Peptides against a protein of PDB entry 7QUU. Designs and how they scored, part 64

Target 1, 43 residues: chain A of PDB entry 7QUU
Amino acid sequence: DAVEPSVEKEYKKIISFRDTVFEGKHQQFLVPNNVRLKFLRDR

## One batch from the design tools (peptide; made by RFdiffusion4, then SolubleMPNN)

Design b2_p30_6_s4
Fold by OpenDDE base, seed 5:
Structure b2_p30_6_s4 (fold): chain B 43 residues (1-43), chain A 30 residues (1-30)
Amino acid sequence: as target 1 above (43 residues)
Amino acid sequence: SELEKKLELLKKKEEEKRREEEKKEEEKLK
């Protein structure tokens, strides 16, 4: 399936945000585990 | 979720594309 370039850009942002939240690579935001799990479940 | 499946598929496609670019760069260096 071809993904529209606009949708691909949005998905890349979501992946990057998810990976940032999960990996804690940016300790700049202490995201609580319940907020992490909510973010994943709501999508 | 359906979104998680789409995100995983996108991640796999981007990783495959990156590996093909890396192989083309390695081939140019030989």
Scores: peptide ipSAE 0.039, ipTM 0.448, DockQ to the pose 0.140
Fold by OpenDDE base, seed 1:
Structure b2_p30_6_s4 (fold): chain B 43 residues (1-43), chain A 30 residues (1-30)
Amino acid sequence: as target 1 above (43 residues)
Amino acid sequence: SELEKKLELLKKKEEEKRREEEKKEEEKLK
């Protein structure tokens, strides 16, 4: 299944945002663990 | 979630593609 290049670019942005905010790769965002767990459950 | 599973599968495919490209570049340098 070929994902459209436009959709692939949007998913890359979502992954990069997730890694930055929720994996603590950038110490600038205090994201509570309950918000992280909700995001991973609801998406 | 279904979205997270799709994102993980996409990430794995991109990583596999990158490793295959790196391997082809290494084979061209030999």
Scores: peptide ipSAE 0.051, ipTM 0.462, DockQ to the pose 0.157; fails the geometry check
Fold by OpenDDE base, seed 4:
Structure b2_p30_6_s4 (fold): chain B 43 residues (1-43), chain A 30 residues (1-30)
Amino acid sequence: as target 1 above (43 residues)
Amino acid sequence: SELEKKLELLKKKEEEKRREEEKKEEEKLK
């Protein structure tokens, strides 16, 4: 299925956020554990 | 979830692109 470019851009932001929060990639700030757990539940 | 499936597919495509870029950089270093 062709993903629309707008939707692809949104998913890339979600992936980048995931990497920052969970993998520590490019982490510039401390993410609270409650935000991490919420993100895992809402995916 | 449907979101997880879409994110996994996108992650695979991004990883493929990264591997292609790494190969191009290695070719430039030769």
Scores: peptide ipSAE 0.039, ipTM 0.437, DockQ to the pose 0.116
Fold by OpenDDE base, seed 3:
Structure b2_p30_6_s4 (fold): chain B 43 residues (1-43), chain A 30 residues (1-30)
Amino acid sequence: as target 1 above (43 residues)
Amino acid sequence: SELEKKLELLKKKEEEKRREEEKKEEEKLK
């Protein structure tokens, strides 16, 4: 089953956002751990 | 979730492609 290129682009955006929030590499956004864990759980 | 399973499968495929590209670049540098 080939994932449509539109859906693949949306998944890449979600992964990039998840990794940004999860790795905390953007020290500029103090995302509280509860919001981070909620984002990972609700998706 | 079904979304997380799809995201994990996509991440594994992207990581496999990245490792194949890294090997091809390493082979070109020899």
Scores: peptide ipSAE 0.036, ipTM 0.434, DockQ to the pose 0.132

Design b2_p30_7_s4
Fold by OpenDDE base, seed 1:
Structure b2_p30_7_s4 (fold): chain B 43 residues (1-43), chain A 30 residues (1-30)
Amino acid sequence: as target 1 above (43 residues)
Amino acid sequence: NELYKKKKEEEEEKKREEERRKEEERRRKE
């Protein structure tokens, strides 16, 4: 099934947010450090 | 857990640096 271009754009935003929060690879979203630390607590 | 510890230590260090900077700025205004 061809993923609709709208769904691919949303998926790219979700990946960028995930990588910003967990890996800090993206600067596209300003994630507060306290929010980042909350997700990293068990790692 | 190790990544959390490292990032927590980095945040606590930055907080201590900011507190020192704010104290120095207060002393310059007296």
Scores: peptide ipSAE 0.076, ipTM 0.532, DockQ to the pose 0.009; fails the geometry check
Fold by OpenDDE base, seed 2:
Structure b2_p30_7_s4 (fold): chain B 43 residues (1-43), chain A 30 residues (1-30)
Amino acid sequence: as target 1 above (43 residues)
Amino acid sequence: NELYKKKKEEEEEKKREEERRKEEERRRKE
């Protein structure tokens, strides 16, 4: 199934955000530590 | 789970160090 280009673009943003939060590359003002820890909780 | 524990411990340690530094800075201004 060809994924709609709009859905792929949104998915790539969600993954990029998740990965940047996981790597801790975001500034603390952009992603609070409690939000970072929420993504790490199951890891 | 292990990476979460490590990052939580690192955050709690950094918080304790910042609190000590703020207390020492207060004592130097008195």
Scores: peptide ipSAE 0.075, ipTM 0.529, DockQ to the pose 0.009; fails the geometry check
Fold by OpenDDE base, seed 3:
Structure b2_p30_7_s4 (fold): chain B 43 residues (1-43), chain A 30 residues (1-30)
Amino acid sequence: as target 1 above (43 residues)
Amino acid sequence: NELYKKKKEEEEEKKREEERRKEEERRRKE
């Protein structure tokens, strides 16, 4: 199943945001600490 | 839960360090 190029671009943005929040290694998105803590609360 | 606690403690420690630095800077200007 060929994933449409639009869906691949959105999926890459979601992964990059996730990895920024969890790993803190991606400078591409300034994630505020309160937003980071909200994602970590259930972990 | 453990990762949330650790990251909250790290944020509170950084805040206490910044407050100490601001107090030392005030004492140097008197």
Scores: peptide ipSAE 0.066, ipTM 0.509, DockQ to the pose 0.009; fails the geometry check
Fold by OpenDDE base, seed 5:
Structure b2_p30_7_s4 (fold): chain B 43 residues (1-43), chain A 30 residues (1-30)
Amino acid sequence: as target 1 above (43 residues)
Amino acid sequence: NELYKKKKEEEEEKKREEERRKEEERRRKE
């Protein structure tokens, strides 16, 4: 089953966001610190 | 929770360092 190219693009965005927030490795976009801290609050 | 605490502390430390740097820069221009 070929994963639709739309679903693969969304999955890559979720991974890139995760890696930017947790690891700081993928700064493809500037995540504001307030958004980063809000995402981490329960972790 | 631990990763949040660590990243919050790192942000508060960077803010204090930036405030010290801005104070030193003011003292050098007087």
Scores: peptide ipSAE 0.077, ipTM 0.540, DockQ to the pose 0.009; fails the geometry check

Design b2_p30_8_s1 (from b2_p30_8, 14 letters changed)
Fold by OpenDDE base, seed 4:
Structure b2_p30_8_s1 (fold): chain B 43 residues (1-43), chain A 30 residues (1-30)
Amino acid sequence: as target 1 above (43 residues)
Amino acid sequence: MEELKKRAEKLKEEIEKKYKEKLEEFLKEL
């Protein structure tokens, strides 16, 4: 079934947004494994 | 320890809420 080129473009935008927000979440929480909350383990 | 766990849980909930709000905003612009 050929997905209409309009629906494929919208789907690609949703994936790109998801991936950017997850990557941005990952980059904001890519606290280097060394900065991963040692201060929260000892309190 | 228990207060820091509670603060970390609240922060996770706030981040999840902000993610849902941004996803809903993006879906309205499509």
Scores: peptide ipSAE 0.031, ipTM 0.394, DockQ to the pose 0.022
Fold by OpenDDE base, seed 1:
Structure b2_p30_8_s1 (fold): chain B 43 residues (1-43), chain A 30 residues (1-30)
Amino acid sequence: as target 1 above (43 residues)
Amino acid sequence: MEELKKRAEKLKEEIEKKYKEKLEEFLKEL
């Protein structure tokens, strides 16, 4: 069964994303300093 | 301050672990 070239391209993107996340190469979203939870400042 | 930083770091690690586990589960169902 020939997987359509469109579906294969989407699958390759999902796999590349997986590998990046699991390898720890995923840039942790820099939590903007303004989203710093206020309750963590006072203790 | 330092104890809350340590607790926040531990919580981030626990969230990251749970996210990886859920992502692995999602990718096994695809």
Scores: peptide ipSAE 0.031, ipTM 0.379, DockQ to the pose 0.030
Fold by OpenDDE base, seed 3:
Structure b2_p30_8_s1 (fold): chain B 43 residues (1-43), chain A 30 residues (1-30)
Amino acid sequence: as target 1 above (43 residues)
Amino acid sequence: MEELKKRAEKLKEEIEKKYKEKLEEFLKEL
């Protein structure tokens, strides 16, 4: 079964995202405990 | 007021913990 080159590219992006999250390189996408959802800041 | 804030903070920490646990479980299945 030839995986379409489009599906393989999307899968590689998901893996790269996963690996970057697990490696802690996404500490910038860990919503800092200080990224109070702006809608919760004004109450 | 202060006690309600402290309860809301604890609830946020518990929700955040449960979200992290579920995210780790989901990411282990991928």
Scores: peptide ipSAE 0.022, ipTM 0.317, DockQ to the pose 0.027
Fold by OpenDDE base, seed 5:
Structure b2_p30_8_s1 (fold): chain B 43 residues (1-43), chain A 30 residues (1-30)
Amino acid sequence: as target 1 above (43 residues)
Amino acid sequence: MEELKKRAEKLKEEIEKKYKEKLEEFLKEL
């Protein structure tokens, strides 16, 4: 069964997004380690 | 200070792991 080229394309985007988030390459979802610990530097 | 950083790093790794597991589950159902 040939998956429609549109559905395969959207699936590949979701998988590429997953892999990029899991590899930590999407820093936009990873609050930089240095920003979240800023409140612990003054204690 | 150094012990609090190590505890915060461990908690961050646990949160990141749980987020990855939930995202992987969500992406398998799509």
Scores: peptide ipSAE 0.032, ipTM 0.389, DockQ to the pose 0.030

Design b2_p30_8_s2 (from b2_p30_8, 12 letters changed)
Fold by OpenDDE base, seed 5:
Structure b2_p30_8_s2 (fold): chain B 43 residues (1-43), chain A 30 residues (1-30)
Amino acid sequence: as target 1 above (43 residues)
Amino acid sequence: MEELKERAEKLEKEIKEKYEKKLKEFEEEL
């Protein structure tokens, strides 16, 4: 029996992904804060 | 200073759009 992830577990994963993205934990793969800050510092 | 603000706001918008797209892709995979 593949226990279908309860709709609640799916929403918790979505929220956790969103929060992690907004907290910048995933920014290292898309926009390093250091690249934004470096681009703003070099001008 | 104003041109740097406009560039930062544009970059923030592009980042937000990329993240919203990836969030949607992640929601569709769940």
Scores: peptide ipSAE 0.024, ipTM 0.386, DockQ to the pose 0.031
Fold by OpenDDE base, seed 2:
Structure b2_p30_8_s2 (fold): chain B 43 residues (1-43), chain A 30 residues (1-30)
Amino acid sequence: as target 1 above (43 residues)
Amino acid sequence: MEELKERAEKLEKEIKEKYEKKLKEFEEEL
């Protein structure tokens, strides 16, 4: 099953969030402060 | 694609466990 491009984008956001929060790896993703990751919203 | 999913699920679990630990530490300090 080809994972939908929406789901792949969400997994990449989780990885980037972990790398930013745990490793201090500020990849310059301008994640607008309003883009609460969906997986953190639905819990 | 499966490797990316497994990696994301693992990292989501690590995030959750870190926040739950910090929340518990904060509740024990109150």
Scores: peptide ipSAE 0.049, ipTM 0.514, DockQ to the pose 0.192
Fold by OpenDDE base, seed 1:
Structure b2_p30_8_s2 (fold): chain B 43 residues (1-43), chain A 30 residues (1-30)
Amino acid sequence: as target 1 above (43 residues)
Amino acid sequence: MEELKERAEKLEKEIKEKYEKKLKEFEEEL
């Protein structure tokens, strides 16, 4: 199935967030400060 | 595209587990 460009952009944000927050890596993608991951929305 | 999805789903799970652990540690210190 062709993943929609919106969904691909979300996966790239998750990867970039993990690399920055967990490994101290430089941000590969511009993640806006207000990006809340889906699992955080319900808390 | 499937490899990127699988990688993102794995990383989202790792984020969730680490967040829940840190939140519990913080709530126990209050």
Scores: peptide ipSAE 0.045, ipTM 0.503, DockQ to the pose 0.205
Fold by OpenDDE base, seed 3:
Structure b2_p30_8_s2 (fold): chain B 43 residues (1-43), chain A 30 residues (1-30)
Amino acid sequence: as target 1 above (43 residues)
Amino acid sequence: MEELKERAEKLEKEIKEKYEKKLKEFEEEL
């Protein structure tokens, strides 16, 4: 199944966001302020 | 690819449950 490279990047951002917010693991991924995670847009 | 999807879906669920819990705790303190 060819998961589009866009969808893989979104899943990696969700993982990095969880690790930063829940585990205090500061992976210094500068998520640009305009990248609302898809699950945060549906709220 | 499937493993990354399953991991992301699990993490979205954990995020949702943690926010619902905090919202309930906040509503009980009002």
Scores: peptide ipSAE 0.042, ipTM 0.502, DockQ to the pose 0.183

Design b2_p30_8_s3 (from b2_p30_8, 12 letters changed)
Fold by OpenDDE base, seed 2:
Structure b2_p30_8_s3 (fold): chain B 43 residues (1-43), chain A 30 residues (1-30)
Amino acid sequence: as target 1 above (43 residues)
Amino acid sequence: MEELKKRAKELEEEIKKKYEEKLKEFEEEL
């Protein structure tokens, strides 16, 4: 069955999202280490 | 400081589990 090119693009996005979530390739928001340390120091 | 690092790690693991569950639900609906 020829998967429509639209549906194939959606599956590729889902797989890319899965791989990003599972691989921990969350862009660690480059919270500059100084901002993370400031938030943890004031508590 | 150690308790806040522990709690941050626990929250990261809880968030990861919730995303894994939602991804599984979404893959089962497709």
Scores: peptide ipSAE 0.026, ipTM 0.376, DockQ to the pose 0.032
Fold by OpenDDE base, seed 5:
Structure b2_p30_8_s3 (fold): chain B 43 residues (1-43), chain A 30 residues (1-30)
Amino acid sequence: as target 1 above (43 residues)
Amino acid sequence: MEELKKRAKELEEEIKKKYEEKLKEFEEEL
């Protein structure tokens, strides 16, 4: 069944928003490897 | 040091999976 072009565009927007929010959340938890390695060196 | 780096990657992958699951649930509710 061909998904209507309108519904496919909405799914593509939701996926793009997910990926952006996930990347944004992941970047908030992505302590730069240098800072994480510094914290692990001080222990 | 290597074990802490390994465990830290495992925790990042576990957090990643839990966020992907919750986002999928949210997409199925929209």
Scores: peptide ipSAE 0.028, ipTM 0.373, DockQ to the pose 0.025; fails the geometry check
Fold by OpenDDE base, seed 3:
Structure b2_p30_8_s3 (fold): chain B 43 residues (1-43), chain A 30 residues (1-30)
Amino acid sequence: as target 1 above (43 residues)
Amino acid sequence: MEELKKRAKELEEEIKKKYEEKLKEFEEEL
């Protein structure tokens, strides 16, 4: 079944948005090892 | 200090695994 090129572009945008939001959430939970190591070094 | 670093890595791996599992479930539903 040929997915229409319009629908494929919308799926690519949804995937890219998902990945950006998940990577952004991962980067929020991935306290940069430097900041986490600094907070753990000063205690 | 070393134990807290170990537990922090374990939690990061557990979180990563749960996201990979949910991603796989979502890809199987598509």
Scores: peptide ipSAE 0.022, ipTM 0.307, DockQ to the pose 0.021
Fold by OpenDDE base, seed 1:
Structure b2_p30_8_s3 (fold): chain B 43 residues (1-43), chain A 30 residues (1-30)
Amino acid sequence: as target 1 above (43 residues)
Amino acid sequence: MEELKKRAKELEEEIKKKYEEKLKEFEEEL
């Protein structure tokens, strides 16, 4: 069954997103220490 | 600090799990 070229492109985007987010290939957003709310530092 | 770091990790794992479940649903629909 030939998957439509549109659906195959969407599938490849989902797989690329999975791999990026869940296989540790995502950049952790380093929240700068100056943007951290003061009350979150003491808990 | 340590309690909030613990809760932040728990939330990260909960969010990760929810997105993994949603990605699996999308992979099964395609």
Scores: peptide ipSAE 0.035, ipTM 0.422, DockQ to the pose 0.033; fails the geometry check

Design b2_p30_8_s4 (from b2_p30_8, 15 letters changed)
Fold by OpenDDE base, seed 3:
Structure b2_p30_8_s4 (fold): chain B 43 residues (1-43), chain A 30 residues (1-30)
Amino acid sequence: as target 1 above (43 residues)
Amino acid sequence: MEELKKRAEELKKEIEEKYKKKLEEFLKKL
């Protein structure tokens, strides 16, 4: 079961890109959980 | 509260569709 080191590097890039795109957009909407919970509690 | 939940689910679907399209475009370029 030797996943070629090339294929593993490509999967790591796909995962890192996914995580950067998801985290970068989630971080723009990561209202700290305390502020999100306050905004939902007061309405 | 129900309207804010509905809008949050609509925004989640729009985000999911935009991500799905970007992922499909990325996979087509690999």
Scores: peptide ipSAE 0.024, ipTM 0.330, DockQ to the pose 0.020
Fold by OpenDDE base, seed 2:
Structure b2_p30_8_s4 (fold): chain B 43 residues (1-43), chain A 30 residues (1-30)
Amino acid sequence: as target 1 above (43 residues)
Amino acid sequence: MEELKKRAEELKKEIEEKYKKKLEEFLKKL
């Protein structure tokens, strides 16, 4: 088992944090089609 | 609706690239 250098572990944590923050912000809430505001349907 | 979706995806991409650059700049200073 290669003990990853402390710097590489920190880098991987920063990348994982980035990806989690972006995924959480970009998570398309599957708004059920019945909750779609009618005024957005025609735009 | 398609134009609003397109603009939302453009804004997401712009935000992602801005944060990616800031993160790369932070890592280069570490």
Scores: peptide ipSAE 0.035, ipTM 0.397, DockQ to the pose 0.021; fails the geometry check
Fold by OpenDDE base, seed 4:
Structure b2_p30_8_s4 (fold): chain B 43 residues (1-43), chain A 30 residues (1-30)
Amino acid sequence: as target 1 above (43 residues)
Amino acid sequence: MEELKKRAEELKKEIEEKYKKKLEEFLKKL
């Protein structure tokens, strides 16, 4: 079944947004162990 | 140490809710 080119284009936008949000979530948690603010360990 | 862990978990929940709201807003614009 050929998915209409309109529906495929919307699906690609949803995937790209999901992946950008997921990668952004991962990049916020992939704080390099060196940037784990030394000042938050002792409080 | 427990207060910083609690505050870090609160900030994670706020970030997760902010992303959920952005996803819902994006889906409403499609």
Scores: peptide ipSAE 0.032, ipTM 0.371, DockQ to the pose 0.024
Fold by OpenDDE base, seed 1:
Structure b2_p30_8_s4 (fold): chain B 43 residues (1-43), chain A 30 residues (1-30)
Amino acid sequence: as target 1 above (43 residues)
Amino acid sequence: MEELKKRAEELKKEIEEKYKKKLEEFLKKL
C-alpha cells in the first residue's frame, strides 16, 4: 500500500522535529576543562 | 559533586517534560 504523499510528508516532519528535539538532548556541550568554574568542583 | 549531579538530573527531567509537551502540541496540530 503506497502511503499517500501527504501522510509521508507529515511523517517526515514528525521525524525531523523529533530528531531536532532529541539532537538537542544528545549535544553534550563538551565544556572545555578550562571553562569549568572552580566553585562547581566542590558541590 | 552530589548536589550538581542531583541538579543535572532535575534539569534533564525539566527539559524532557518541556520537550514532551512541545511534541504533544505539534502532534495535536497535525
Scores: peptide ipSAE 0.034, ipTM 0.384, DockQ to the pose 0.028; fails the geometry check

